# Ledger of designs, part 64: peptides against a protein of PDB entry 2FGR

Target 1, 331 residues: chain A of PDB entry 2FGR
Amino acid sequence: SSVTLFGIVDTNVAYVNKDAAGDSRYGLGTSGASTSRLGLRGTEDLGGGLKAGFWLEGEIFGDDGNASGFNFKRRSTVSLSGNFGEVRLGRDLVPTSQKLTSYDLFSATGIGPFMGFRNWAAGQGADDNGIRANNLISYYTPNFGGFNAGFGYAFDEKQTIGTADSVGRYIGGYVAYDNGPLSASLGLAQQKTAVGGLATDRDEITLGASYNFGVAKLSGLLQQTKFKRDIGGDIKTNSYMLGASAPVGGVGEVKLQYALYDQKAIDSKAHQITLGYVHNLSKRTALYGNLAFLKNKDASTLGLQAKGVYAGGVQAGESQTGVQVGIRHAF

## One batch from the design tools (peptide; made by RFdiffusion4, then SolubleMPNN)

Design b1_p12_7_s2 (from b1_p12_7, 6 letters changed)
Fold by OpenDDE base, seed 5:
Structure b1_p12_7_s2 (fold): chain B 331 residues (1-331), chain A 12 residues (1-12)
Amino acid sequence: as target 1 above (331 residues)
Amino acid sequence: MEDVDVSKLPPA
């Protein structure tokens, strides 16, 4: 058996030029390059190719020392694995997000990430961004000549909000091909939630692909989210991402990523472009900088996610510029 | 402590 303590502390100085009032915000933020975390994990060999595992992981907020507390909401799983793959029981990334966020060159964190995995409809469920789920059972296949898949089901446990039942039920999965420089995936998910106390289905389809040319990596995402409401029509967002990264001088990485969020319910688009740089001081420690520009059109109010400083929206049709400069340390 | 390969950890 093994038990490993691990973590990341990622803290930055962040700035955004506009908040919801049109004022600038700046300060010390968290998780600009990687999500700060503390975890415990381990495995037990049960013989015959079967292993038991556990994984407990929570988010760390270095700016305030976890003033709101610490929990294992990032992951709290027990698993069995072997030649058949892996079965996990417990809160985790849902299979769709676990796979499809891997195409985000900004690691689904900071001011530069693809923001498609979002609660677009004021959904009242705890995980209406489609990233994680409580009461989750997941299965991941082995890799068969590049082909792999993951499936998940989360129990609602008869949770209700307003007149909505089955809140928190998730069903979803992905199929993928991962071979050498190529990765491609298709993810499908449905989550039961509530909007305005009424039953709503959050449907998600995501396509992702990347190719590593050695000198550079290209990555892309295509996503549609629909909050299907009986009254008021569907809240649909089409999200697109294209990014490139390249190694610099053997110790650095430059990243450029563009995303478009076509918010159909408000007939409004937002454009995000982010330039990032990571400088590895060691295998464990890096300096990084991110520069992001978010252009909202029409009724769009999206804001950059400068966690710990400002992650709210802006006024409709306003643009926002964000900067993060920080240190990432892994242990 | 084992060297944490950050590349092997889920980013999200």
Scores: peptide ipSAE 0.029, ipTM 0.685, DockQ to the pose 0.801
Fold by OpenDDE base, seed 3:
Structure b1_p12_7_s2 (fold): chain B 331 residues (1-331), chain A 12 residues (1-12)
Amino acid sequence: as target 1 above (331 residues)
Amino acid sequence: MEDVDVSKLPPA
């Protein structure tokens, strides 16, 4: 058996030029290049190709020393793995987010990530962004000549909000082809939630693909989220992303990513463009900088996610510029 | 401690 302690401390200076009042915000933020975390993991060989595993991981907020506390809400799983793949029990990334966020060149964190995995409808469930679930059972296949898949189910345990009686139920999965420079995936998920105290289904369809040309990588996402409300009609968002990354010398990486969020319920679009640079001082330590522009049209109020500084919205139709400069250290 | 490969950790 083995036990490994691991983590990331990522802290930055961040600036956004507009908050909800039209004022600038600046200060010390967290998780600009990677989510800061502390974890424990280990495995036990059970013989015959069977292994047991555990994984416990929580988020670190370096700017305030975890003033709101520490927990293992990032992942708290026990698993069995072997030639059949891996079965996990416990809170984790849902299979759809685990696979499809891998196409985000900004690692689903900071001011540059694809923001499609979002609560678009003021859903009242704890995980209505479609990223994680409580009470989750998941299964991941091995890779068979490039083909692989993941499936998950989360129990609602009769959680209620208002008149909704199945809140937190998740069912979803992906199929993928991962071979050499090519990756492509299709994900489907449904989560039961509530909006305004009424039962709502969060349906999600995501297509992702990437290709590594050696000198550069291209990546893309196509996503539809639909909050199907019992009363009031659907809240639908179509999200699109295209990104490129390239090594810079032997120690750097530059990234450029564009996303479009077509918010159908308010007939409004938002455009996001982000330029990022990572400079590796070692295998464990990096400096980074991000520059992001978010242009809201019409009734759109989206804001960049400068965690620890400002992650709220802006006034309708306003644009926001964000900057992060920071240090990432892994241990 | 063993070197952590950040690329092998879940991003989200």
Scores: peptide ipSAE 0.029, ipTM 0.678, DockQ to the pose 0.803
Fold by OpenDDE base, seed 2:
Structure b1_p12_7_s2 (fold): chain B 331 residues (1-331), chain A 12 residues (1-12)
Amino acid sequence: as target 1 above (331 residues)
Amino acid sequence: MEDVDVSKLPPA
């Protein structure tokens, strides 16, 4: 048996030129290149190719020393694994987000990531961004000549909000092909939630693909999210992403990513473009910089996610520029 | 302690 302590501390100086009042925000932020975390994990060999595992992981906020406390809300699983794949019990990334966020060149963190995995409809559930779930059972297949899949189900445990009686129920999965330089995936999910105290289904479909040309990597995402409400019609968002990354001088990586968020319920678009650079000082330590521009059209109020400084929206139709410069250390 | 390969950690 083994037990491993692991983590990442990622802290930055961040700036955004506009908040909801039109004022600039700046200060010390967290998780600009990778989400800061502390974890414990271990495995036990049970013989015959069967292993037991556990994983406990929580977010670290280096700017305030976790003033709001520490928990294992990132992951708290026990598992069995072997030639059949892996079964997990406990809070975790849902299979769809675990696979499809892998195509985001900004690692689903900081001011540059794809923001499609979002609560687009003021959903009242705790995880209406479609990223994680409580009470989750997950299964992941082995890789069979490139083909792989993952499936998950989360129990609602009779959680109620207003007249909704199945809040937090999740069902979803993906199929994928991962072979050499090519990765491609299709994900489908439904989550039960509430909007305005009424039962609502959050339906999600996501396509992702990437190809590594050696000199550069290309990556893309296509996503549709629908909050299907009993009253008031669907709240639909179509999200698109295209990105490229390339190694620089053997110690660096440059990234460029564009995303479009077509918010159908308000007939409004937002455009995001981000330039990033990571400089590896060692295997564990890196310096990084991100520069992001977000253009809202019409009624769109999206904001860049400068965690620890400002992650709120802006005024309708306003543009926002963000900068992060920081240190990432892994242990 | 085993070195953590950051590239193998879940991004989200």
Scores: peptide ipSAE 0.033, ipTM 0.708, DockQ to the pose 0.824
Fold by OpenDDE base, seed 1:
Structure b1_p12_7_s2 (fold): chain B 331 residues (1-331), chain A 12 residues (1-12)
Amino acid sequence: as target 1 above (331 residues)
Amino acid sequence: MEDVDVSKLPPA
C-alpha cells in the first residue's frame, strides 16, 4: 500500500479593469494556471488484479492561507479498480465534467477557461455548475481500442429547497474515443435543483474533441445547458469553444482560446478570448501569464474569474480585460 | 513525495 501527499500552490498577481461598478480590481489571486490544492491519495493491491484506492483533495487559497477553512470538497473518494475499470464512492468531479473539461486548454481555472460549466439560472443547489456532486457513485470503463465511458449517479437523499424535493440528484455520463492524437467525447447529464424554490432540471449536453498535431493542438467544445423550470420557461445557454496550443522552445506553451456564450433567456451573447503562456522552470515549477478579453453584448453581465481578486459580473453590455501573472508549484 | 505530473491531475 502507498500513501502520497501531493499538491499545487498557484498564486498570481491579477488585474481586471472593470467590476460591477465599472472600477478596476487588482491584488493577489489564486489558481490562475492550475487550481491550488492539497491532497492525499493511495492504493492497495488486493491481489488478482484488484486494487483499492482513496483520494482526498481540498483547495488551497494561498492569498489568505485558507482563512475560511480547509475541506476535501474537491474529491473525497474510495475506489475499487481492476480489469473491469474503476468504481468510485464519494464526492468527486461528475463524469461529464471530468471528461469534457479535459478539452479546455486553460485547465478549467483562471481567467481563460471555458465557462460553460456554470450555474446559468441562479440554481439553489450546491453544485448547479455541473462540475461536482455529493453522494456520488461513479464508474469508469477501461479503454477498449480507444473507446471508453464514464457514468455517475448522485443521491439527493431527500434534500429539499422550497417545493423541490430531489435537489442534488445527478445522473450522467460520457462516451469517448481516445486514440493517439485524437480525442472525442459526448457527455449527457441531468441534475435536480431548485430555482426560486421551485423544482428545476439542469440538463446538459456537451461535445468535445481535440487533435494533437505535434507542433500544435486544437481543441473544441460545444455545450447546451438548459434549466427546465416548472414556471417561467427554460433558461438555455449554448456555449462554444475553440482553442489552440503549441509548445515553445521545449520549455514553454502558448495557448489561445475563444469562447462564445449564447444566453438565450436574455437573448445576449458574450465573447471571451484568452492568450496564455506557461514557462516551465522545472517539472514542478512554472511561471505563467494570462490575458483575457470578455465582451458582453446587450444584457450579458459575465465576468472573468480572477479568483481571490474579483470573480463577479460587470455592467450589462460592458467589456472586461483581465491579466494574471503568477507562479505554479507542484509537489 | 512522488513527482506530480500536473497534466494528469483533474483540472477543476
Scores: peptide ipSAE 0.030, ipTM 0.693, DockQ to the pose 0.844

Design b1_p12_7_s3 (from b1_p12_7, 7 letters changed)
Fold by OpenDDE base, seed 2:
Structure b1_p12_7_s3 (fold): chain B 331 residues (1-331), chain A 12 residues (1-12)
Amino acid sequence: as target 1 above (331 residues)
Amino acid sequence: MVDIDVDELPPV
């Protein structure tokens, strides 16, 4: 049996030119290139190719030293693995987010990521962004000549909000092909939640693909999120992403990513473009910089996620520019 | 034994 202590400390200086009042925000932020974390993991060989595992992981906030406390809300799983794949019990990434966020060149963090995995409807459930779930059982297949899949179910445990029952129930999965330079995946999920105290289904479909040409990588996402309310019209968002990355001088990586968020319930679009650079000082330490531009149209109020500085919205139809410059260290 | 080995960055 082994136990590994691991983590990431990622801290930056961040700036955004507009908040909800139209004022600039700046300061020390967290998680600009990778989410800062502390974790414990281990495995036990049970013989015959069977292994037991555990994983406990929480977010670190290096700017305030975790003033709101520490928890294992990133992952808290026990598992069995072998030639059949892996079964996990406990809070984790849902299978759809675990696979489909891998096509985001900004690693689902900082001011540059794909923001499609979001609570688009003021859902009242925990995790209405479709990223993680409590009370989760998940299964991941081995890779069969490139083909792989993952499936998950989360229990609602009779959680209620207003007149809505079954809140927090998740069912979802993906199918994928991962072989050499090619990756492609299709994910489907449904989560039960509430909006305005009324039962609501959060339906999600996501297609992702990437290809590594050696000199550059291309990546793309197509997503539809739909909150189906018992009373009122559906809240539908179509999200699109296209990105490219390339190695620079053997120690750097440049990234460029565009996203479009077509918010159908408010007939409004937002456009995001991000330029990023990572400079590896070692295998464990990197410097990075991100420059992002977010253009809201009409009634759209989206903001860039400068965690620890400002992650709120802006005024309707306003544009926001964000900058992050920081250090990432892995241990 | 506590092994402090930094494997590849785990997925996000």
Scores: peptide ipSAE 0.018, ipTM 0.615, DockQ to the pose 0.382
Fold by OpenDDE base, seed 4:
Structure b1_p12_7_s3 (fold): chain B 331 residues (1-331), chain A 12 residues (1-12)
Amino acid sequence: as target 1 above (331 residues)
Amino acid sequence: MVDIDVDELPPV
């Protein structure tokens, strides 16, 4: 058996030029290049090619020292793995997010990430961003000549919100091809939730692809998220992303990513463009900088996610500029 | 392993 303690501490100085009042916000933020975390993981060889595993991981907030407490909400799994793949029991990334967020060049954190995995509809479920689920069973296939898949089911445990039943039920999966420089995936998910106390299905379809040319990597996402309400019109968002990254001088990486969020329920678009740079001081320590610009159109109120400083919206049709400069350390 | 934020993005 093995047990590994691991973590990341990522802390930054962040600035956004507008909040919901039109005022600037600045301060010490967290998780600008990677989500700060503390975890324990281990494996036991059971013989015959069977392994048991565990993974416990929580978020670290270096700005306040986890003043709101520590939990294992990032991942809390026990697993069996072997030639059949891996079965996981417990809170984790849902298979769709685990695979399809891998195409985000900003690591699904800070001011630069693809924001498509979002609660677009004021969903009242705890995980209506489609990223994680409680009470999750997941299965991941081995990689068969590049082909792989994942499937997950989360139990609702008869959770209710208003008149909505089955809240927190997830079903979803992906199929993928991962071979050498190429990755491509299709993900499908449905989550049961509530909006305004009424039953709602969060349907998600996501296509992702990336290619590593050695000198640069290209990555793209196409997503539709649809909150199908039992009463009222559907809340549909089409999200698009295209990104590129390139190594710089053997110790750096530059990243550029564009995203478009076409919010159909409000007939409004938001455009996000982010430039990032990571400078590796070592294998474990990096300096980074992110510069993001978010342009809301019409009724769009999206804000950049400067965690620990400001992650709220802005006024309708307003643009927001964000900066993060920080240190990431992995142990 | 995908590095994903655990915070919920604010609703639209």
Scores: peptide ipSAE 0.010, ipTM 0.531, DockQ to the pose 0.067
Fold by OpenDDE base, seed 3:
Structure b1_p12_7_s3 (fold): chain B 331 residues (1-331), chain A 12 residues (1-12)
Amino acid sequence: as target 1 above (331 residues)
Amino acid sequence: MVDIDVDELPPV
């Protein structure tokens, strides 16, 4: 049997002009173009078109050498696959995030990504951003003439926070059409969590679409997240994204993405615009630069995710500018 | 990508 060792080391110099005190932050950051990772994976042919698989993947923090330790919290799955599709057991991306983040031109990383997959309500669950789950069973269909789907269920294992039961239970899935230049998807999910020690349902609906014109790609997302609290009313956010990417000179890619976050519980909007460039030195090594602007209105306090430098909020109604310049290497 | 043949690793 063969085991593949793989990874990405992505490290950058990052700057943001404002933190929560109004001061600038700068330094060495991680994961600006792709999330830095180390992984092991393999497959076994069981005959008859059936395969077993495993995947173990953890995040790398190149700025501090993983000072907080290493784990397989990115993915830790065993799987069976064949003509029926793929069944996965273990911690992974939930089906909704796995599919719908594919429309983010910034690949859900750095200062440029769509930030809709977020904990909008100070949820106390470990994965209240809707990205991954523990205790997950997932199923992915084959592609049938463009049509495909994915489904997932995560067990709560009687986890409690305050008076909230069933914490960490996930149910969700997507349906999609992927054919040639077109991709379109609908995702639905519910996750049980707690807010202020009280039971809360995190409901998510996401629509995504993209079209590749060859000379450019357009991509869009529409999302609603709703933290339904038993007491204190719902915390609802409507998130919108539109992006374009184009190849440059056969070795580069330029990206432009706009997002709007309409935070209904505080009647406040945030606007994000990001310009990115990737320069491929090889199939494995790239240089990149990102420039992002985030404008908060009214009570909004959102911050750009300059991982390893500053990923916190800003003062209410303040604007933040972020820059990342870095190297990505894949092995 | 480094492929490691693990067929010779003794069972842990």
Scores: peptide ipSAE 0.010, ipTM 0.501, DockQ to the pose 0.094; fails the geometry check
Fold by OpenDDE base, seed 1:
Structure b1_p12_7_s3 (fold): chain B 331 residues (1-331), chain A 12 residues (1-12)
Amino acid sequence: as target 1 above (331 residues)
Amino acid sequence: MVDIDVDELPPV
């Protein structure tokens, strides 16, 4: 058996030029290039090609020293793996987010990530962003000639909100083809939640693809999120992403990513453009900088996610500029 | 896979 202590401490100076009042915000933020974390993981060889595993991981907030406490909400799984693949029990990324966020060149954190995995409808469920689930069973296949898949089910445990039953029930999965420079995936998920105390289905469809040309990588996402409400009609968002990354010399990486969020319920679009640079001082330590522009149209109020500084919205139709400069250290 | 947390997208 082995136990590994691991983590990332990622802390930055962040600035956004507008908050909800139109004022600037600046300070020390967290998780600008990678989510800061502390974890324990291990494996046991059970013989015959069977392995047991565990993974416990929580977020670190380096700006306040985890003033709100520490937990294993990032992942808290026990697993069995072998020639059949891997079965996981416990809170984790849902299979759809685990696969489809891999196409985000900004590693789904800081001011640059694809923001499609979101609670678009003021859903009252704890995980209405479609990223993780409690009470989750997951299965991941081996890779068969490039083909792979993942499936998950989360129990609602009769959780209720208002008149909504089955809150927190998840069912979803992906199919993928991963061969050499090519990756492509289709994900489907449904989560039961509540909006305004009424039963709501969060449906998600995501298509992702990437190609690594060696000198550059291209990546793309197409997503539809739909909160199906019995009263007030559906809240639908179509999200699109296109990104490129390239190595810069032997120690740098430049990233450029565009996203469009077409918020159908308010007939409003938001455009996000992010330029990022990572400079590796070592295998474990990097400096980074992100520059993001978010342009809201019409009734759109989206804000950049400068975690630890400002992650709220802006005034309708306003544009926001964000900057992060930080240090990432992995141990 | 380096797990990536986008936990805090505030409700709009």
Scores: peptide ipSAE 0.009, ipTM 0.524, DockQ to the pose 0.072

